# Designs tried in a protein design run: peptides against a protein of PDB entry 2AKA. Part 88

Target 1, 299 residues: chain A of PDB entry 2AKA
Amino acid sequence: MEDLIPLVNRLQDAFSAIGQNADLDLPQIAVVGGQSAGKSSVLENFVGRDFLPRGSGIVTRRPLVLQLVNSTTEYAEFLHCKGKKFTDFEEVRLEIEAETDRVTGTNKGISPVPINLRVYSPHVLNLTLVDLPGMTKVPVGDQPPDIEFQIRDMLMQFVTKENCLILAVSPANSDLANSDALKIAKEVDPQGQRTIGVITKLDLMDEGTDARDVLENKLLPLRRGYIGVVNRSQKDIDGKKDITAALAAERKFFLSHPSYRHLADRMGTPYLQKVLNQQLTNHIRDTLPGLRNKLQSQL

## One batch from the design tools (peptide; made by RFdiffusion4, then SolubleMPNN)

Design b2_p17_1_s4 (from b2_p17_1, 15 letters changed)
Fold by OpenDDE base, seed 5:
Structure b2_p17_1_s4 (fold): chain B 299 residues (1-299), chain A 17 residues (1-17)
Amino acid sequence: as target 1 above (299 residues)
Amino acid sequence: AAAAALAAARAAELAAQ
């Protein structure tokens, strides 16, 4: 059976080449969450490499269409620089920063124009995600005073589409009732049909508190449920702690935690990646007939 | 580009059967 995700990647690339990416209801997963919610860390944990921009404030300033492709080789390629293979993931980070700055300028502004990055790796499942700018309320530096609304409007271009799944990333060490990710997801998906909850920072919760009721889907029910993950600390990232070692520590965390041990086989980054691959594959299968009919009517 | 997209959609649909 040919993998459906690589076939949809060819659709995405063809539509990116004609500038129509925002108008086509392609089967995709949009990643949403507040600033510092751990979105970029979740994506890097899928790749097993440090390759996303880092810093204070808005890190992702353009939509990043991240196409993960299982392959015997490890390299990255950008749609804007076809034929260049990146094997150093620091160069991938620098290219994202440079291509972001080329369009947004130095003022830390945002642009709705996607960056298309494909990563071939033996360590990934086939998966396409659209990383979106982190929701913020406070402009920093030279950001426009309306940056909150600009980010919101950009997110709405993706998450309002019926064929868009929503990966809502929320930190556990903050009030989940106040989660920017879950708020925007509930606005556009009030029945929780398209939303997958990711709960980060479970290791940073106060002693005697846990997110068990959230992870058991009891507090804010989503049809697709919640998956807890443990990302590297900022100190671990700055110290270049290996992601493979961090994934082992994540597994140990869930297995050893009294509140999460019974959920441990349905938690962590490897399980999240598997669930997203399966959900995207099924979603593609369900949406392709309608997409074909729409494309045929536009020709 | 639209023809390539339609061909890929058709290939994906055939692979989904």
Scores: peptide ipSAE 0.049, ipTM 0.717, DockQ to the pose 0.139
Fold by OpenDDE base, seed 2:
Structure b2_p17_1_s4 (fold): chain B 299 residues (1-299), chain A 17 residues (1-17)
Amino acid sequence: as target 1 above (299 residues)
Amino acid sequence: AAAAALAAARAAELAAQ
């Protein structure tokens, strides 16, 4: 069985070149979450590199189509600068920032125009994710007063599509009933058929509290369930703590925690990556016949 | 471009069987 994900990546690249990215219901996973929910940290933990923009407020300001490709070599490529291989992931971060600012300006505004980044690595499974701007209610700096609605409208362009899976990223140290990610997911997927829950910040919960009921899919049931993860702290990120060491600490956290020990083999970033690869592969298989028929009717 | 997309979708469907 040929890898379906790399084949859909070729479709995505072809459609991106035509400017039709918003109109084609390609099988994809959109990543949604509030500001500071840990979305970018989850994506970097898949790659094992620091490569996403950092800062206060809205970090992701354009959709980032992140195509992970298992390879013997480690490098990144952007669709907007074909043939340039990036081996320094700090240069990848700077290119995302520069390409974002080129389109949005310096006002920290947003744009619906995707950045397409492909990362080849021996440490990744084949996986494509669309990282979306973090939901916010409060404009910061020179952001337009309606930035909340602009972000929402941008997210809706992705998450309303039938072939879009939703990776809803919620922090455990906040009320899950108030999760912006789960709210938007429930609006467009009321039956929880397309949504995968990710619970971050499990290590930052108050002593004597846990998210066991959530992770056991008992509180807010999703057909695709929930996966807990432990990301690096902001101090660990600023201190350039190694992601491999953080993944080992995450495994230790789940194994040592009384409330999560029985779930430990179905938790953590490596398990999440495996599940997302499987979910995307199956979703591609299920959606391709319909996509072929739509494309044939447009010719 | 649409023809390349259709060809890739057909290849994907064949690879999914």
Scores: peptide ipSAE 0.046, ipTM 0.707, DockQ to the pose 0.143
Fold by OpenDDE base, seed 3:
Structure b2_p17_1_s4 (fold): chain B 299 residues (1-299), chain A 17 residues (1-17)
Amino acid sequence: as target 1 above (299 residues)
Amino acid sequence: AAAAALAAARAAELAAQ
């Protein structure tokens, strides 16, 4: 049985090459969240490599279509650099930065034009995610004064599509009622049918507080529920702390925490990756007949 | 382009059955 995710990846690449990304509602997962919510760290934890741009403020400035493919070999390929295999993930980071700057210029502006990156790895499940710019209210440096609205409008191009699932990334050490990710998800998915909640920074909550009611789906119910994760700290990233060691520490966190121990088998990055693979596969199966009919009516 | 997309959508649908 051919995996449905690699088949939809070929469709996504074909549509990206034609510039028609706006007209066809492909089954996909869009990743949304405030700046520093931990979106990029979740994606890097899936790959087990440091490969995304780093810094303060808006780091992701173009949509990144990240296609994870389980393979016996580890390498990356860009759709804009066909035939070049990247085995150094630092060169992958540099190519994302260079290709971003080529389109946006040096003013730290944004562009709705996606970067398409495929990562082959023995450590990944088949999964496609669209990493989107982090929501912000305050322009930094040479950013346009309307950058908040430009980001919002870019996110809306993805999350308003009926076949788009929403990975809403929220930090636990901030008021969840104020989560930019859950606000935008609630606007376009008021019944919580397309939204998956990710709660980051559970290790950074104040003593005597927990996110148990959130993770148990009792506070702000989503049909697809919530998954808690523990990412590396910025100090751990700068110190090049191994992602495998971080995943072991995440498992230990959930097992040792009094409020989360009973949820530990339904928490953490490996469980999140499995759930996203399953949900995307099922979502593709449900949406493909409708997509075929639309494509046939356009011929 | 649309024909290649339709062929890939048909292949994906056949793999989903």
Scores: peptide ipSAE 0.046, ipTM 0.704, DockQ to the pose 0.147
Fold by OpenDDE base, seed 1:
Structure b2_p17_1_s4 (fold): chain B 299 residues (1-299), chain A 17 residues (1-17)
Amino acid sequence: as target 1 above (299 residues)
Amino acid sequence: AAAAALAAARAAELAAQ
């Protein structure tokens, strides 16, 4: 049985080549959250490599269509430079930065034009995610004063689509009622049918506080529930802590924490990756008949 | 290009059954 995710990746690549990226409601997962919520760190933890741009403010300035493909070989390929295989993930980071700057210019502006990156790896499940710019309230540098609205309008182009699942990334060390990710998800998915909650920074919560009620789906219920993850700290990144050691530390965190130990088998990055693979596969299966009928009516 | 997309959608639907 051919995996449905690689088949939809061929559809995404074909539609990207036609310039129709906004018009077709393809089954996809859009990643949404505030700046520094940990979106890009979750994606790097899936790959097991440092390959995304880093910095302060708006780091992701174009949608990144990240196509993870399970393979015996490890390399990356961009749709804009077909046939170039990247085996150094620092070169992947530099290409994302260069291709972002080529379209947005020097002013740290945003563009709705996706970057399409495929990563082949033995360490990934088949999974496609669209990393979106982080929601911000304060323009930085030469950003236009309306940058908050430009980001929101860009996110709305993805998350308003009926076939778009929403990965809402919220930090646990901030008031969840104020989560930009859950606010935008609630606006376009008021019944919580398309939204998957990710709670980051569980290791950065104040002593004597926990996110147990959130993770148990009791506080703000989503049909697809919540998954807690622990990303590398800035100190871990600066200390060159590898992602493998970070994943082991994440598992230890959940198993040793009194509030989370009973949930530990339904928490962490490896469980999130499995859930997203299954959710996307099922969503593709449910969506394909409708997509076929729509495409047939346009021919 | 739309024909290639439809062919891939049909192949995906057949693989989903």
Scores: peptide ipSAE 0.059, ipTM 0.721, DockQ to the pose 0.147

Design b2_p17_2_s1 (from b2_p17_2, 5 letters changed)
Fold by OpenDDE base, seed 1:
Structure b2_p17_2_s1 (fold): chain B 299 residues (1-299), chain A 17 residues (1-17)
Amino acid sequence: as target 1 above (299 residues)
Amino acid sequence: SAEELQALLDEIDELNA
């Protein structure tokens, strides 16, 4: 069971190399959310490193297949530059930016061609996520006026697949009824069978308000439930606040908050990692017989 | 390639055993 995620990683790499990654219904988790919903911060918190592109507008412009692998050593590898080990995560960020620009050009366009990044770390659980471009309604720079629809079409290539789980990232400081993540999830998963809700920015909610009903799965029920997280603020990121310290602050937040204290053991980034690892592992196990048969038929 | 695909299938079978 422990090797199921690495097995699917090898499948992902093999199919990416032949340009068929988007067409395969591999068991995977796609990360969806509006721009600035906190997707990148969640992923960085898993690794414990700052390594994803940052900025205003559309930062993620290609799907990023992020393969986390528990290891005794810490380094990253890209599928597009095999054999190069990255130990400086700033260089990882730069490579993502460079590889994105190489394919999309200078116009900040999008491409459906994934970047495959594998991160080995003693601080991660085995977990693979596909980070997708943030949904937006506002073109920036030289982006085409229909960029919203281009992003949506790209997301649909992933989330419409039956074996795709959806990590829907929504900020708590906005109306969840208008969550881009939950809207797209509901469109392709109307029964909420494939969707895992992540609620960010719980620390930024207005005084006297809380997301208790959402986190208790009472407002917009998902079979797989909701997990609240607290990411570093932009101020914290700019101030280079350590992720380890941020995780401690997150724990303290849930434990000390009157509305969330009773949920604290089922909240936070570490718990989210564990849940995603378990859910992905189980999902792979359930889908593997069908996948095996499909692969056999291609011989 | 077919050989690579077979190797993946073999690995799947080993994990399912």
Scores: peptide ipSAE 0.270, ipTM 0.851, DockQ to the pose 0.460; fails the geometry check
Fold by OpenDDE base, seed 4:
Structure b2_p17_2_s1 (fold): chain B 299 residues (1-299), chain A 17 residues (1-17)
Amino acid sequence: as target 1 above (299 residues)
Amino acid sequence: SAEELQALLDEIDELNA
């Protein structure tokens, strides 16, 4: 079972090298959410490093295939620069930005061409995620006025695939009924079979309010349920607060909160990582016979 | 390549066995 995710990683790398013309519906998890929903912070919390581009507006402008691999060593590798091992995660961030700009130019446009990044770490479970551009309604810089629709069309290329699981990231301090992530998930997965809900910013909710009903799967039911997380604040990120310390604070938050204490063992970033690893592994196992048949037919 | 694809198929078969 432990080798299923690495197997799919090799398939992803092979298809990325040949170009997207391979109509293969690979088992994967696409990460969707509005701008500033906390997607990048969730991914960085899995790795325990700051390595994703940050800023105002659209930060992720190309799909990022993030392949996490449990290893005794810690380093990153890009598919577009094979053989180069990155041990400084700031250099990883810079490479993502440079490779993005190489394809999209300086106008902050988007491209559907993925960046493939593999991270080896003793702190991760085997897990592959596709980070997608954040949904927005407001063009920035030299972006075309239809950028909202371009982003939506890009997301739809991933989330409409039957073997694609959807990690829908929504902030708790906004109206969840109006969540961009949950809206797009409901559009392509009306029965909630492929969607995993992540609720961020639980620590930023107004006093006297909570997301208990959502986290208990009572408000907007998903078959795969919801997991709450607490990310670092922007102040904490700017102050270079250690992710390990942030994870401890997250655990303390759930244990001490009257509305969430009873759920604390099924909340937080470490639990989310475990659930995603298990769900992806099981999903690969279920889809592998069909994938094999498709591959065989291409011979 | 066809050879690489066959190698992947063989690996899938080994995991299913």
Scores: peptide ipSAE 0.260, ipTM 0.847, DockQ to the pose 0.511; fails the geometry check
Fold by OpenDDE base, seed 3:
Structure b2_p17_2_s1 (fold): chain B 299 residues (1-299), chain A 17 residues (1-17)
Amino acid sequence: as target 1 above (299 residues)
Amino acid sequence: SAEELQALLDEIDELNA
């Protein structure tokens, strides 16, 4: 039996190629969060490579459909440049930037047109995520003054879909009650059926404070719960700290922290990846009959 | 195309069998 995630990947690619992305409610996970919430770091930690654009303000300016595929080989492919295999992940980053700029221009504007990136790696589980622009209130550079609303409208195109799961990324060192990710998730998923909470920056919380109640699903309950992660610091990223070493440090953090040690086996990036793989697979299985019927009706 | 759509349907059916 072929993995259900690769099947949906082929569907995503096919629909992206014909520009019909809006009409099909494909089972997917949309990643939402404020700027600097740690979304890009989570995705890079899954791959074990630095390959996403970096910078101040809005870094992700187009939806990035990131298709992770477990393989014996390691390389990346873009839908917009079929036949080119990228083995240098710096070139992947540059291609994302170039393709983004090609559509949006140099004004740091946004576009709802997705970039489809497939990464083959022996170090990943099959997983597809849609990385979305970070929510912001302040335009940067030559961005339009209504950029906040443009981003919101773009996010809503994804997260309002019934078959869209929401990976809500919130930093622990900020007021979670005011989390942009959790707010938008609650707006479109008031019963918390489609939302998975990710809590980043647990290592940056004030001394004597912790996110235990959140991680135990007691403060802001989500049916699918919360998973805490510890990402590399910006200094570590700039210094090209090894992701493998960072993942080991993350494990050590949870095991050694008095408030989190009892949760350690249900925390961290590797566990998050596993959970997302399982949840996406199950979600595809549940939604596939409806999708099939919809496709049949289009014949 | 209709042929491409049918191919996708067939693939779905194969996976659900």
Scores: peptide ipSAE 0.253, ipTM 0.845, DockQ to the pose 0.426
Fold by OpenDDE base, seed 5:
Structure b2_p17_2_s1 (fold): chain B 299 residues (1-299), chain A 17 residues (1-17)
Amino acid sequence: as target 1 above (299 residues)
Amino acid sequence: SAEELQALLDEIDELNA
């Protein structure tokens, strides 16, 4: 079973190379959420490196197929530049920005063409995620006035697929009933069968409030439940706060918080990574017979 | 290619065995 995710990675690479990524319903996890919901921070915390573009507004402007592979060595590779091993994750960030700009231009536009990034690391579990542009209401810069709808249309290409799991990222310091992530998830997964909830910014909630009911799956129940995480603040990111230190602080947060202490072993980034690995593996196993038949029909 | 696809199918079959 440990080889199922790498197998799907090879399928993803093969189909991306021929431009058919959207045509085949591959088992995958799409990451959705509003701008500033904390998606990039979650992904960086998995890797333990700063490697994603940062900024205000729409940061992710192309789908990023992030393939995490457990390895004895640490490096990254892009499908669009085969053979080049990146060991400096700042260079990875720059390559994402450059490749994004190459396709979209400098107008902060979006493109549905994925970037495929594989990260080998001893600090990751095998896990593939598709990071999608953050949902927004207001265009920034020279973005087209209909950018909101362009993003939604792009997201729908992924999340409507039956074999797509949805990692819905919502900040706790905002009204979860109005979460863009949970709204889109509910639209395409009304029974909550494919959605995993991630609640960020738990440390930024007003004193005397908590997200306990959400995390206990009592408010907006999902079959696959919710996992709370605490990411670095923007100040911490700008100050280059170490991710390892941030993960330790996250653990401390859950253990010391009266509302979350009893959930602490089922919270935090490391637990989220484990759950996603397991759920993706199981999901691949369940969908593999159908996938096999579809592939066979293409011969 | 067909050969690559067949290789993937074979790998799937091996994992399911």
Scores: peptide ipSAE 0.247, ipTM 0.841, DockQ to the pose 0.464; fails the geometry check

Design b2_p17_2_s2 (from b2_p17_2, 6 letters changed)
Fold by OpenDDE base, seed 5:
Structure b2_p17_2_s2 (fold): chain B 299 residues (1-299), chain A 17 residues (1-17)
Amino acid sequence: as target 1 above (299 residues)
Amino acid sequence: SAAELQEILDEIDQLNA
């Protein structure tokens, strides 16, 4: 079963190479959330490196197929530049920006054409995520006035697929009932069968408030439940706070918080990574017979 | 390619055996 994710990675690469990524309903996890919801931080915490574009108006503008592969070595590879091994993750960030700009131009527009990035690391579990542009209401820079709808349309291409799991990232310091991530998830997954909730910014909630009911799956129940995480603040990111230190602080946060201590073993980035690995593996296994038949029909 | 797809199919079949 441990080889199922790499197997699907090969399929993803093959279909991406021929421009058919959206045509085949591959088992995958799409990451959705509003801008500044903490998606990039979650992904970077999995890798333990800063490698994603950051900043206001500098968000994911193309789907990023992030393939994490457990390995004895640490390096990254892009499908669009085969054979080049990146060991400096700052260079990875720059390549994402360059490749994004190459396709979208400098107008901060979006493109549905994925970037395929594979990261080998001893610090990751096998896990593939499709990072999608953050939902926004207000265009920035030279973005078209209908950018909100363009993003939504792009997201819908992924999340409407039956074999797509949805990682819905919502900040706790905002009204979860109005979460863009949970709204889109509810729209395409009304029974909550394909959605995994991630609650960020738990450390930024007002004193005397907590997200316990959400994390206990009591407020907006999802079959696959919710996992809380604590990411680095923007100040910490700008200050180059070490991710390892941030993960330790996250653990401390859950253990020391009166509302979350009892949940601490089922919270945090490491647990999230484990759960996603397991759920993706199981999901691939469950969908593999149908996938096999579809592949056979394409020969 | 068809050959690549066949290889993947073979891998799937092997995993299911």
Scores: peptide ipSAE 0.299, ipTM 0.856, DockQ to the pose 0.560
Fold by OpenDDE base, seed 3:
Structure b2_p17_2_s2 (fold): chain B 299 residues (1-299), chain A 17 residues (1-17)
Amino acid sequence: as target 1 above (299 residues)
Amino acid sequence: SAAELQEILDEIDQLNA
């Protein structure tokens, strides 16, 4: 069972290589959320490195297939740069930016063509995520006026697939009823069967308010529930605050908060990573018979 | 390639056995 995620990774790589990115309903987790919802921070916290593009507006402009692989060594590899091992994660960030710009141009446009990145690390569980562009309503720079719809259409190519799980990332300091992530999830998964809720920015909520009802799955029930996380602040990121220290602070936050202390063992980035690993593994197991039949029919 | 797909299918079959 431990080899199920690597098996699907091989399938993803094989299909990416032949340009059939959208034709197979592979078991996967798509990450969705509004701009600045904290998606990139969650992914970086899994790896324990700063490696994703940063900036204002739409930062992720191509789907990023992020394959995390537990290993004794730490390095990254891109499918488009086979044989090159990246040990400097700043270079990984630069490569993502360069590869994005090469395909989309300098106009901050988007492309549905994925970037495939594999990260080997002793600090990760086996986990594959598809990071998708953040939903936005406001074009920035030279972006087309219909960029909102372009992003939506791109997201729909992934999240409408039956075997796609949805990691819906929503900030707690915003009205959850207006969460772009939860809206799109509800559209394609009205019964909440494929959606895992992540609530970020719990530390930035107004004094006297909390997200307890959401985290307890009482407000907007999802079958797979919600997990709260606390990411580094932008100040902490700019100051290069260590992710390990940030994870310790996250743990302390949940343990010390009157509204969350009883949930603390089911909150935080490490728990989220574990849950996603388990959910993906189980999901692959459940979908594998159907996938096998589809693959056989293509031979 | 078809060969790569067959290899993956074989691996799936081994995991289910």
Scores: peptide ipSAE 0.308, ipTM 0.860, DockQ to the pose 0.606
Fold by OpenDDE base, seed 2:
Structure b2_p17_2_s2 (fold): chain B 299 residues (1-299), chain A 17 residues (1-17)
Amino acid sequence: as target 1 above (299 residues)
Amino acid sequence: SAAELQEILDEIDQLNA
């Protein structure tokens, strides 16, 4: 069963290579959230490296199929440049930016064409996520005036698929009722069967407030529940705070917080990674018979 | 390719056996 995720990775790569990604409902997890919700930070925390584009506005402008593979070695590979092993994750970031700009231009536009990135690491569990552009309401720079709808349309291409699980990333320091992630998830998954909630920025909540009711799955219940995480702050990033140190601080945060201590073993980035690995594996298992039949019909 | 797809199908079948 541990090989199910790598098997689906091979399918993803094969279909991406022929430009048919949209035609097959592969079991996958799509990551959705508003701009600055912390999606990219969560992914970087899984890898333990800074490798995703940073900046204001929409940073992710193409779907990023991030395939994490547990390995004795640490390196990254792109599907679009086979044979090149990246060991410097800054170069990975630069390649994502360059490849994004190559397709979208420099106008901060978006493209539905995925970037496929595989990261081998001894520090990851097998896990594949599709990072999607952050939802926005206001165009910036040279973005088209309908950028909000372009992003939504792109997201819908993924999240409407029955075999797509949704990782809905919402910041705790914003009104959860207005979460772009939860809104889109509810639109396509009204019964909350395919959605996993992630609550970021718990450390940035006002004093005397907490997200306990959300994390206990009492406010906006999802069948698959919620997991809280604490990402590095902008100050931490600017200060070059190590991700390992940030993960330790995250653990300390949950253990020391009166509202979250009792949940601490079911919170944090490492637990999230474990849950996602299990959820994806189980989901692949459940969908595999149907997928097998679809694949057979393509022969 | 069809050959690659068949290989994947065979692997699926092996995992389900």
Scores: peptide ipSAE 0.307, ipTM 0.859, DockQ to the pose 0.509
Fold by OpenDDE base, seed 4:
Structure b2_p17_2_s2 (fold): chain B 299 residues (1-299), chain A 17 residues (1-17)
Amino acid sequence: as target 1 above (299 residues)
Amino acid sequence: SAAELQEILDEIDQLNA
């Protein structure tokens, strides 16, 4: 079972090298959410490092295929620069920005061409995620006025695939009924079969309010359920608060909160990572016979 | 390459065996 995710990683790398055939439906998890929903923070919390671009407006402008691999060593590798091992995750961030700008230019445009990043770490479970651009309604800089639709069209290329699971990231301090992530997930997965809900910013909710009903899967039911997380604040990120310390604070938050204490063992970033690893592994196993047949037909 | 794809197919078959 432990070799299924690495096997699919090899397929992803092979198809990225030759140009993605539109007909390939690989088992994968696409990460969707509005701008500032906390997607990048969730991914960085898995790795335990700051390595994703940050800023105002659209930060992710190309799909990022993030392949996490459990290893005794810690380093990153890009498919576009094979053989170079990155041990400084600031250099990883800079490489993502440089490679993005190389293709999109300086106008803050988007491109559907993925960046493939593999991270080896003792702190991760085997897990592959496709980070997608954040949904927005407001063009910034020299972006075209239809940038909202361009982003939506890009997301649809991933989330409409039957073998694509959807990690829908929504902030708790906003109306969840209006969540961009849950809206797009409902559009392409109306029965909630492929969608995993992540609720961020639980610590930023107004006093006297909570997301208990959502987390208990009572408000907007998903077959795969919801997992709440607490990310670092922007102040904590700017102050370079250690992610390990943030994960401890997250655990304390759930254990001490009257509305979430009973759910604490099924909440938080470490639990989310475990669930995603298990669900992806099982999903690959279920789809592997069909995938084999498709691959055989391409020979 | 076709050779790489065949290798992956062989690995899939080994996992299913």
Scores: peptide ipSAE 0.308, ipTM 0.860, DockQ to the pose 0.619

